# Ledger of designs, part 77: peptides against a protein of PDB entry 6UG1

Target 1, 304 residues: chain A of PDB entry 6UG1
Amino acid sequence: SNEERKRRKYFHMLYLVCLMVHGFIRNEWINSKRLSRKLSNLVPEKVFELLHPQKDEELPLRSTRKLLDGLKKCMELWQKHWKITKKYDNVGLYMRTWKEIEMSANNKRKFKTLKRSDFLRAVSKGHGDPDISVQGFVAMLRACNVNARLIMSCQPPDFTNMKIDTSLNGNNAYKDMVKYPIFWCEVWDKFSKKWITVDPVNLKTIEQVRLHSKLAPKGVACCERNMLRYVIAYDRKYGCRDVTRRYAQWMNSKVRKRRITKDDFGEKWFRKVITALHHRKRTKIDDYEDQYFFQRDESEGIPD
Target 2, 301 residues: chain A of PDB entry 6UG1 as posed
Amino acid sequence: SNEERKRRKYFHMLYLVCLMVHGFIRNEWINSKRLSRKLSNLVPEKVFELLHPQKDEELPLRSTRKLLDGLKKCMELWQKHWKITKKYDNEGLYMRTWKEIEMSANNKRKFKTLKRSDFLRAVSKGHGDPDISVQGFVAMLRACNVNARLIMSCQPPDFTNMKIDTSLNAYKDMVKYPIFWCEVWDKFSKKWITVDPVNLKTIEQVRLHSKLAPKGVACCERNMLRYVIAYDRKYGCRDVTRRYAQWMNSKVRKRRITKDDFGEKWFRKVITALHHRKRTKIDDYEDQYFFRRDESEGIPD

## One batch from the design tools (peptide; made by RFdiffusion4, then SolubleMPNN)

Design b2_p15_5_s2 (from b2_p15_5, 10 letters changed)
Fold by OpenDDE base, seed 5:
Structure b2_p15_5_s2 (fold): chain B 304 residues (1-304), chain A 15 residues (1-15)
Amino acid sequence: as target 1 above (304 residues)
Amino acid sequence: SMEEILKKVLEEFKK
């Protein structure tokens, strides 16, 4: 019905706000001064120097290479720190079906929210789910004065799915769900004027995204619980930005159709949500990023 | 307002 379509759209919007606020709160928690002091001790001086290379005036690419090597070594150090990767409880922050949402609403299950103290303890001990691990990695880079962003791929229920029964055929193995991350890191390269993508936990990869990312879900089974639609960046100064354009190869032709921003009402609404979560002034870094997104929109062209 | 919704949601996630 038209009513059910409206209901699913509004529920998607509410769920998206909750997810984006969750990302904001986790981004605040990883700025903990107590955690920062502990995590900075994991990074030896030689690695710190690689994270902060001098500008090579002859070849700025040499400075970028040092930064990339420093980030690789930080990933290796983080793997040594992280002792236990817990499985997600149920589906974690991956996408739920409409049926799962309806069934969960009937079950008064007290979801135990992870308290800030428990999160900080988990990161400090190296015990937790992959999301906590990524968030802790961002905290370690920030403790080393690196301009690192927490990235969150928000997975609200698919409001474009109008099927009554949205039960996944029982074969959606946990393995397919977790094949691609929900959280990752971006690091600002001041030499190339670009964001570097870092997945320290799942794919254990560093990339300079040009046209597509390795972190973008591929294949039907993986996309059922992980649809790339809302990739949100949270910086150390409480900036909030939509960075979906970086990771979406087909933003205009495919991704936009699955977003609330497909219409003018949804676009205006989503801009208000971003603005409410964006607690810093614009910087020259934002100008370089917006220029990159513009070039990516022009290069994709108009969908046929 | 959207701000009130955000505040309410923030309070729920702080619990």
Scores: peptide ipSAE 0.026, ipTM 0.702, DockQ to the pose 0.088
Fold by OpenDDE base, seed 3:
Structure b2_p15_5_s2 (fold): chain B 304 residues (1-304), chain A 15 residues (1-15)
Amino acid sequence: as target 1 above (304 residues)
Amino acid sequence: SMEEILKKVLEEFKK
């Protein structure tokens, strides 16, 4: 019905705000001074120097290579620190079906909310789910004075899916779900004037995204619980930015149709949400990023 | 309305 379509749209909007606020809160928690002091001790001086290379005036690419090598070593150090990767309870922050949401509304199970103190302890010990691990990795890089962002792929229920039953069948459902991350890291490369993408936990990859990312979900089974629609970046200064354009190869043709921003009302609303979560002034880094997004929009073109 | 709830949620983030 038209009523059910409206209901799903509004529920998607509410759920999206809750996810974006969750990302904001986790980004505040990883700025903990106590955590920073502990995590800085995981990074040897030689690795710190690689993270902060001098500008090579002859070939800036040499400085970028040093930074990439430093980030690779940080990923290896993080794997040594992280002792226990817990499975997600149920589906974690992956996308729920409409049926699962309806069934969950009937289930009054009070889940224990993870407190800030418990999170900081989990990161410090290296015990937690993959999301906590990625968030801790971002905290470690920030402890080394690296301009690292927390990235969150927000997975609200698909308001464009009007099917009544969306039950997901299969023994490999969890494996397909966790094939691609929900949280990852970006690091500012001051030499190339670009963000470097780092997945320290799931794919264990570092990439300089040009046209497509390895972190973008591919295949039907993986996309059932992980649809790239809202990739939100949280920086160390409480900036909040939509960075979906970086990771979406087909932003205009495919991704936009599945976003609340498909219409002017949704665009204006979503801009208000971003503005409410963005607590810093604009910087030259934002100018370089916006220029990159513009070039990506021009290169994709308008969908026929 | 669900729209009013969403407006209220957005207002709480401006505080």
Scores: peptide ipSAE 0.027, ipTM 0.685, DockQ to the pose 0.104
Fold by OpenDDE base, seed 1:
Structure b2_p15_5_s2 (fold): chain B 304 residues (1-304), chain A 15 residues (1-15)
Amino acid sequence: as target 1 above (304 residues)
Amino acid sequence: SMEEILKKVLEEFKK
């Protein structure tokens, strides 16, 4: 019905805000001074120096290479620190079906909320789910004075899916779900004036995204619980930015149709949500990023 | 209003 379409749209909006606020809170928790002091001790001086290379005036690419090598070594150090990767409880923050939401509303399950103290202990011990591990990695880079962002791919229920019974059939549903991450890292390269993508936990990869990312879900089975729609970046100064354009090859033709921002009302509403979560002044880094997004929009063109 | 819902949700998640 038209009423059920409206209900699903409003529920999607509410769920998206809850996810974006969750990302904001986790970004605050990883700024813990106590955690920072513990995690800085994991990074030896030689690796710290690689993270902070001098500007090579002859060949700026040499400085970028040193930074990339430092980030690679940080991923290796993080793997040594992380002792226990727990499975997600149910589907974690991956996308739920409308049926699962309805069944959850009927089940008065008290969700055990992870407290700040429990999170900080989990990161310090190297025990937790993949999301806690990525968040801890961002905290370690921030402890080394690296301009690292926490990236969250927000997975609200698909308001464009009007089917009632999407039974996700199959024994491989968990493997397909976790094939691509929900959380990752971006690091600012001051030499190339670009964000470097880092997945320290899932794919264990470092990318300089041009047109596509390896972190973008591919294939029907993977996209059932992980649809690239709302990739939100949280920086160390409590900035909040939509960075979906970086990871979406087909933003205008495919991704926009699955977003609340497909219409003017949704665009204005989503801008208000971003503004409410953005707690810093604009910087030259934001100018370089917006220029990159503009060039990506021009290069994709308007879909026919 | 959507703003009141947003404020309420943001306040609940700050706790």
Scores: peptide ipSAE 0.027, ipTM 0.696, DockQ to the pose 0.097
Fold by OpenDDE base, seed 2:
Structure b2_p15_5_s2 (fold): chain B 304 residues (1-304), chain A 15 residues (1-15)
Amino acid sequence: as target 1 above (304 residues)
Amino acid sequence: SMEEILKKVLEEFKK
């Protein structure tokens, strides 16, 4: 019905806000001074120097290569630190079906909310789920004075899916679900004026995204619980930005149709949510990023 | 209404 369509749209909006706020809170917890002091000790001076290369005036690419090598070594150091990767409870922050939501509404399951103290302890010990591990990795880079962002792929229920029953097959579903991350890192390359994408936990990859990312879910089974629609970046200064354009090859043709921002009402609403979560002034980094997104929109073209 | 809930949530985050 039109009423059910409206209900699903509003529930999607509410769920999206809750996810974006969760990302904001985790980003605040990452900025813990106590955690920063502990995590900085994981990075030896030689790796710190690679993270902060001098500008090579002859070949700026050499400086980017040093930064990339430093980030690779940081991923290796992080793997040594991280002792226990816990499975997600149920589906974690991956996308739920409408049926799962309805069943969860009937079952007042007390979700154990992870407290800030428990999070900081988990990161410090190297014990937790993949999301906690990624968040801790971002904390380590920030402890080394790297301009690292926490990236969250927000997975609200698909309001464009009007099917009543969307039961997913159970056992193979977890492996396919976790094939692509929900959280990752971006690092600002001051030499190339671009964000470097870092997945330290899942794919263990570093990339400079041009047209597409390795982190973008591919295949039907993976996309059932991980649909790239809202990739939100949280920086060390409490900036909040929609960076979906970086990771979406087909933003205009495919991704936009599955976002609340497909209509003017949704666009204005989503802009208000971003503005409410964005607690810093605009910087030249934002200008370079917006220019890159503009060029990507022009290069994709208007969908026919 | 769900819209009122969304407004309240957004207002709480503007504080």
Scores: peptide ipSAE 0.026, ipTM 0.685, DockQ to the pose 0.105

Design b2_p15_5_s3 (from b2_p15_5, 9 letters changed)
Fold by OpenDDE base, seed 3:
Structure b2_p15_5_s3 (fold): chain B 304 residues (1-304), chain A 15 residues (1-15)
Amino acid sequence: as target 1 above (304 residues)
Amino acid sequence: SMEEILKKVLEEFEK
């Protein structure tokens, strides 16, 4: 019905705000001074020097290579630190079906919310789910004075899916779900004037995204619980930015149709949500990023 | 309405 379509749209919007606020809160928690002091000790001086290379005036690419090598070593150090990767309870922050949401509304199970103190302990010990691990990795890089962002792929229920039954069948459902991350890291490369993408936990990859990312979900089974629609970046200064354009190869033709921003009302609303979560002034880094997004929009073109 | 809830949620973030 038209009523059910409206209901799903509004529920998607509410769920999206809750996810974006969750990302904001986790970004605040990883700025903990106590955590920072502990995590800085995981990074040897030689690795710190690689993270902060001098500008090579002859070939800036040499400085970028040093930074990439430093980030690779940080990923290896993080794997040594992280002792226990817990499975998600149920589906974690991956996308729920409409049926699962309806069934969950009937289930008054009070889940224990993870407190800030428990999170900081989990990161310090290296015990937690993959999301906590990625968030801790971002905290470690920030402890080394690296301009690292927490990235969150927000997975609200698909308001464009009007099917009544969206039950997901299969023994590999969890494996397909966790094939691609929900949280990852970006690091500012001051030499190339670009963000470097780092997945320290799931795919264990570092990439300089040009046209497409390895972190973008591919295949029907993986996309059932992980649809790239809202990739939100949280920086160390409490900036909040939509960075979906970086990871979406087909932003205009495919991704936009599945976003609340497909219409003017949704665009204005989503801009208000971003503005409410953005607590810093604009910087030259934002100018370089916006220029990159503009070039990506021009290169994709308008969908026919 | 759900729209009013969404407005209230946004207003709480602007404070």
Scores: peptide ipSAE 0.024, ipTM 0.682, DockQ to the pose 0.106
Fold by OpenDDE base, seed 2:
Structure b2_p15_5_s3 (fold): chain B 304 residues (1-304), chain A 15 residues (1-15)
Amino acid sequence: as target 1 above (304 residues)
Amino acid sequence: SMEEILKKVLEEFEK
């Protein structure tokens, strides 16, 4: 019905806000000074120097290569620190079906919310789910004075799916679900004026995204619980930015149709949510990023 | 209404 369509749209919006706020809170917890002091000790001086290369005036690419090598070594150090990767409880922050939502509404399950103290302890010990591990990795880079962002792929229920029963087959579902991350890192490359994408936990990859990312879910089974629609970046200064354009090859043709921002009402609403979560002034880094997104929109073209 | 809830949630974050 039109009413059910409206209900699913509004529930999607509410769920999206809750996810974006969760990302904001986790980003604040990452900025813990106590955690920062502990995590900086994981990075030896030689790796710190690679993270902060001098500008090579002859070949700026050499400086980027040093930064990339430093980030690779940081991933290796992080793997040594991280002792226990816990499975997600149920589906974690991956996308729920409408049926799962309805069943959860009927079952007042007390979700154990992870407290800030428990999070900081988990990161410090190297014990937690993959999301906590990624968040801790971002904290380690920030502890080394790297301009690292926490990236969250927000997975609200698909309001474009009007099927009554959206049940997913259980057993193979977890492996396919966790094939691609929900959280990852971006690092600012001051030499190339671009964000470097870092997945320290899942794919264990570093990439400079041009047209597509390795982190973008591919295949039907993986996309059932991980649909790239809202990739939100949280920086060390409490900036909040929609960076979906980086990771979406087909933003205009495919991704936009599955976003609340497909209409003017949704665009205005989503802009208000971003503005409410964006607690810093605009910087030259934002200008370079917006220019890159503009060029990507022009290069994709208008969908036929 | 769900719209009123969304408005209240947004108003709490704009503070």
Scores: peptide ipSAE 0.024, ipTM 0.686, DockQ to the pose 0.107
Fold by OpenDDE base, seed 5:
Structure b2_p15_5_s3 (fold): chain B 304 residues (1-304), chain A 15 residues (1-15)
Amino acid sequence: as target 1 above (304 residues)
Amino acid sequence: SMEEILKKVLEEFEK
């Protein structure tokens, strides 16, 4: 019905806001001064120097290479720190079906929310789910004065799915769900004027995204619980930005159709949400990023 | 309104 379509759209919007606020809160928690002091001790001086290379005036690419090597070594150090990767409880922050949402609403299950103290303890001990691990990695880079962003791929229920029964055929193995991350890191390269993508936990990869990312879900089974639609960046100064364009190869032709921003009402609403979560002034870094997104939109062209 | 929902959700997470 038209009513059910509206209901699913509004529920998607509410769920998206809750996810984006969750990302904001986690981004605040990883700025903990107590955690920062502990995590900075994991990074030896030689690695710190690689994270902060001098500008090579002859070849700025040499400075980028040092930064990349420093980030690689930080990933290796993080793997040594992280002792236990817990499985997600149920589906974690991956996408739920409409049926799962309806069934969960009937079950008065007290969801135990992880408290800030428990999160900080988990990161400090190296014990937690992959999301906590990524968030802790961002905290370690920030403790080393690196301009690192927490990235969150928000997975609200698919409001474009109008099927009554949205039960996944029982074969959606946990393995397919977790094949691609929900959280990752970006690091600002001041030499190339670009964001570097870092997945320290799942794919254990560093990339400079040009046209497509390795972190973008591929294949039907993986996309059922992880649809790339809302990739949100949270910086150390409480900036909030939509960075979906970086990771979406087909933003205009495919991704936009699955977003609330497909219409003017949804676009205006989503801008209000971003603005409410964006607690810093614009910087020259934002100008370089917006220029990159513009070039990516022009290069994709108009969908046929 | 979506604005009221947004405000309520933000207020719940600021607690």
Scores: peptide ipSAE 0.027, ipTM 0.692, DockQ to the pose 0.096
Fold by OpenDDE base, seed 1:
Structure b2_p15_5_s3 (fold): chain B 304 residues (1-304), chain A 15 residues (1-15)
Amino acid sequence: as target 1 above (304 residues)
Amino acid sequence: SMEEILKKVLEEFEK
């Protein structure tokens, strides 16, 4: 019905806000001074120096290479620190079906909320789910004075899916779900004036995204619980930015149709949510990023 | 209404 379509749209909006606020809270927790002091001790001086290379005036690319090597070594150090990767409880923050939401509303399950103290302990011990591990990695880079962002791919239920019975069939549903991450890291390269993408936990990769990312879900089975729609960046100064354009090859033709921002009402509403979560002044880094997004929109063109 | 809930949630984060 038209009413059920409206209900699913509003529920999607509410769920999206809750996810974005969750990302904001986790970004605050990883700024813990106590955690920072513990995690800085994991990074030896030689690796710290690689993270902070001098500007090579002859060849700025040499400085970028040193930073990339430092980030690679930080991923290796993080793997040594992380002792236990727990499976997600149920589907974690991956996308739920409308049926699963309805069944959850009927089940008065008290969700155990992870407290700040429990999170900080989990990161310090190297015990937790992949999301906690990525968040801890961002905290370690921030402890080394690296301009690292926490990236969250928000997975609200698909309001464009009006089917009641999407039974996700299959024994491999968990493997397909976790094939691509929900959380990752971006690091600012001050030499190239670009964000470097870092997945320290899932794919264990470092990328300089041009047109596509390896972190973008591919294939029907993977996209059932992980649809690239809302990639939100949280920085160390409590900035909040939509960075979906970086990771979406087909933003205008495919991704926009699955977002609340497909219409003017949704665009205005989503801008208010971003503004409410953005607690810092604009910087030259934001100017370089917006210029990159503009160039990506021009290069994709308007879909026919 | 769900719209009122969304407004209240937004107002709580604008503070």
Scores: peptide ipSAE 0.025, ipTM 0.687, DockQ to the pose 0.106

Design b2_p15_5_s4 (from b2_p15_5, 11 letters changed)
Fold by OpenDDE base, seed 2:
Structure b2_p15_5_s4 (fold): chain B 304 residues (1-304), chain A 15 residues (1-15)
Amino acid sequence: as target 1 above (304 residues)
Amino acid sequence: SMEEILKQVIEEFKK
């Protein structure tokens, strides 16, 4: 019905806000001074120097290569620190079906919310789910004075899916679900004026995204619980930015149709949500990023 | 109701 369509749209909007606020809170927890002091000790001086290369005036690419090598070594150090990767409880922050939402509304399950103290302890010990591990990795880079962002792929229920029953097959579903991350890192490369994408936990990859990312879910089974629609970046200064354009090859043709921002009302609403979560002034880094997104929109063209 | 909470949240973002 039109009513059910409206209900699903509104539920998607609320769920998206809750996810974005969750990302904001986790980003604040990452900025813990106590955690920062502990995590900085994981990075030896030689790796710190690679993270902060001098500008090579002859070949700026050499400086970027040093930064990339430093980030690779940080991923290796992080793997040594991280002792226990816990499975997600149920589906974690991956996308739920409408049926799962309806069933969850009937079952007042007391979700144990992870407290800030428990999070900080988990990161410090190297014990937790993959999301906690990624968040801790971002904390380690920030402890080394790296301009690292926490990235969250927000997975609200698909309001464009009007099917009543979207039962997903159980056992193979977890492996396919966790094939691509929900959280990752971006690092600002001051030499190339670009964000470097870092997945320290899942794919264990570093990339400079041009047209597409390795972190973008591919295949039907993976996309059932991980649909790239809202990739939100949280920086060390409490900036909040939509960076979906970086990771979406087909933003205009495919991704936009599955976002609340497909209409003017949704665009205005989503802009208000971003603005409410954005607690810093605009910087030259934002200008370079917006210019890159503009060029990507022009290069994709208008969908026919 | 969940719908009322949703309506309130949406109305707060309409302001």
Scores: peptide ipSAE 0.024, ipTM 0.682, DockQ to the pose 0.189
Fold by OpenDDE base, seed 3:
Structure b2_p15_5_s4 (fold): chain B 304 residues (1-304), chain A 15 residues (1-15)
Amino acid sequence: as target 1 above (304 residues)
Amino acid sequence: SMEEILKQVIEEFKK
C-alpha cells in the first residue's frame, strides 16, 4: 500500500539518524585521552617516523609510500594487539529485513547497552567485535597524531524493498554478511592531497580509491545485509561528512535510487542531519575532497 | 507527524 511505503520511508529515516548518532558517539569515545596514551605505546618510534615522513620535494610519492608502509605496519601491530574477535550478536549493525524488524518489535528483550567504560576496556584489552576493533585502530592512529577518520557504512532497512517476506535463508548467511566491513578507517595523505582507505580487520587492505573500492559489497548474498548507501566519515575534530561518492562507482545510476536523498525533501532532510553532526569549521582538506567528488560525478555522468 | 518527530530528534541532537 501507499501507507506501508510511507511507513517504511519514515522508519528508514529514523533508523538512519540512530545509526549516524551511534557513529558520532563512537567517534567521541575513541578520542579518549586515557585510551590514546595506552594505544600510542603500541607503535614503535620507527613506525611513528613512517607515519610522519618529511616532504620529499623532488618526489612527493616517496613520502606517500612511507606513509603507506607505516599504515601497513600499524595494521600488523593492531593484529598482534587484538586477541579476541567476537562474533556479532545477531546481525550487529548490518541491515535487517522488514520481517526481522516486525518480529523484533514483539520481542521486548532488553539488550545490555555497551557503556563507554566497557568500550574503552574492550579496546585496551583487544577483546570485542570487528566494529570495536576498527574503532580502536582509528584511536591508535589518532594517538600517533595521524589524521584518521572513522568511516561507517550505515545500513538502515531498505525502504525501496516492498516485499512482505524478505527472510534470508542459508547456512552461510553470517559469512556472506561479514564478507565486507561496516566500519573502516580513512587517513589523510597530506602529500597526495587524498584520503587513503584502510580496512585493518576484515579485508586487511590499504587502498587509494580512484574509481572503485574493494570495500564496496559485491554479489547478491553480500548485498542482502550490506548495501552501500550512506558512508559517513567522522574525524578527530567532530566533523561529519558524507563520503559515499568515494566508494560508490555508480552513485548517480544505482546508489542514489536507494537513498532518502533521491528527492529534494530527502536531500534537504539529510543535509540537516549531517549539519547537526558536523561540529567543526571547513578546512582545505574538505575543499580537496569536494573537488575529488565533483570530478567523480563528472566522470560517471548523468544516468541515461 | 513522523516528519516532526524526525525534526525533533535532529534538533535535540544539536543541543
Scores: peptide ipSAE 0.025, ipTM 0.681, DockQ to the pose 0.104
Fold by OpenDDE base, seed 5:
Structure b2_p15_5_s4 (fold): chain B 304 residues (1-304), chain A 15 residues (1-15)
Amino acid sequence: as target 1 above (304 residues)
Amino acid sequence: SMEEILKQVIEEFKK
């Protein structure tokens, strides 16, 4: 019905706000001064120097290479720190079906929210789910004065799915769900004027995204619980930005159709949500990023 | 306002 379509759209919007607020709160928690002091001790001086290379005036690419090597070594140090990767409880922050949402609403399950104290303890001990691990990695880089962003791929229920029964055929193995991350890191390269993508936990990769990312879900089974639609960046100064364009190869032709921003109402609404979560002034870094997104929109062209 | 809703949701997630 038209009513069910409206209901699913509004529920998607509410769920998206809750996810984006969750990302904001986790971004605040990883700025903990107590955690920062502990995590900075994991990074030896030689690695710190690689994270902060001098500008090579002859070849700025040499400075980028040092930064990349420093980030690789930080990933290796983080793997040594992280002792236990817990499985997600159920599906974690991956996408739920409409049936799962309806069934969960009937079950008064007291979801135990992870408290800030428990999160900080988990990161400090190296015990937690992959999301906590990524968030802790961002905290370690920030403790080393690196301009690192927490990235969150928000997975609200698919409001474009109008099927009554949205039960996944029982074969959606946990393995397919967790094949691609929900959280990752970006690091600002001041030499190339670009964001570097870092997945320290799942794919254990560093990339300079040009046209497509390795972190973008591929294949039907992986996309059932992880649809790339809302990739939100949270910086150390409480900036909030939509960075979906970086990771979406087909933003205009495919991704936009699955977003609330497909219409003018949704676009205006989503801009208000971003603005409410964006607690810093614009910087020259934002100008370089917006220029990159513009070039990516022009290069994709108009969908046929 | 959307800001009030966001503040309320933030407070609920801090609990």
Scores: peptide ipSAE 0.023, ipTM 0.690, DockQ to the pose 0.087
Fold by OpenDDE base, seed 1:
Structure b2_p15_5_s4 (fold): chain B 304 residues (1-304), chain A 15 residues (1-15)
Amino acid sequence: as target 1 above (304 residues)
Amino acid sequence: SMEEILKQVIEEFKK
């Protein structure tokens, strides 16, 4: 019905706000001074120096290479620190079906909320789910004075899916779900004036995204619980930015149709949500990023 | 306002 379409749209909006607020809170927790002091001790001086290379005036690419090597070594150090990767409880923050939401509303399950103290202990011990591990990695880079962002791919239920019974069939559902991450890292390269993408936990990759990312879900089974729609960046100064354009090859033709921002009402609403979560002044880094997004929009063109 | 609702939601989730 038209009423059920409206209900699903509003529920999607509420769920998206809750996810974006969750990302904001986790970004505050990883700024813990106590955690920072513990995690800085994991990074030896030689690796710290690679993270902070001098500007090579002859060949700026040499400085970028040193930074990339430092980030690679940080991923290796993080793997040594992380002792226990727990499975997600149910589907974690991956996308739920409308049926699962309805069944969950009937089940008065008290969700055990992870407290700040428990999170800080989990990161310090190297025990937790993949999301806690990525968040801890961002905290370690921030402890080394690296301009690292926490990236969250927000997975609200698909308001464009009007089917009632999407029974996700199959024993491989968990493997397909976790094939691509929900959380990752971006690091600012001051030499190339670009964000470097880092997945320290899932794919264990470092990318300089041009047109596509390896972190973008591919294939029907993977996209059932992980649809690239709302990739939100949280920086160390409590900035909040939509960075979906970086990871979406087909933003205008495919991704926009699955977002609340497909219409003017949704665009204005989503801008208010971003503004409410953005607690810093604009910087030259934001100018370089917006220029990159503009060039990506021009290069994709308007879909026919 | 929608902004007040968002502020309330943000403050509720910080607790």
Scores: peptide ipSAE 0.024, ipTM 0.681, DockQ to the pose 0.097

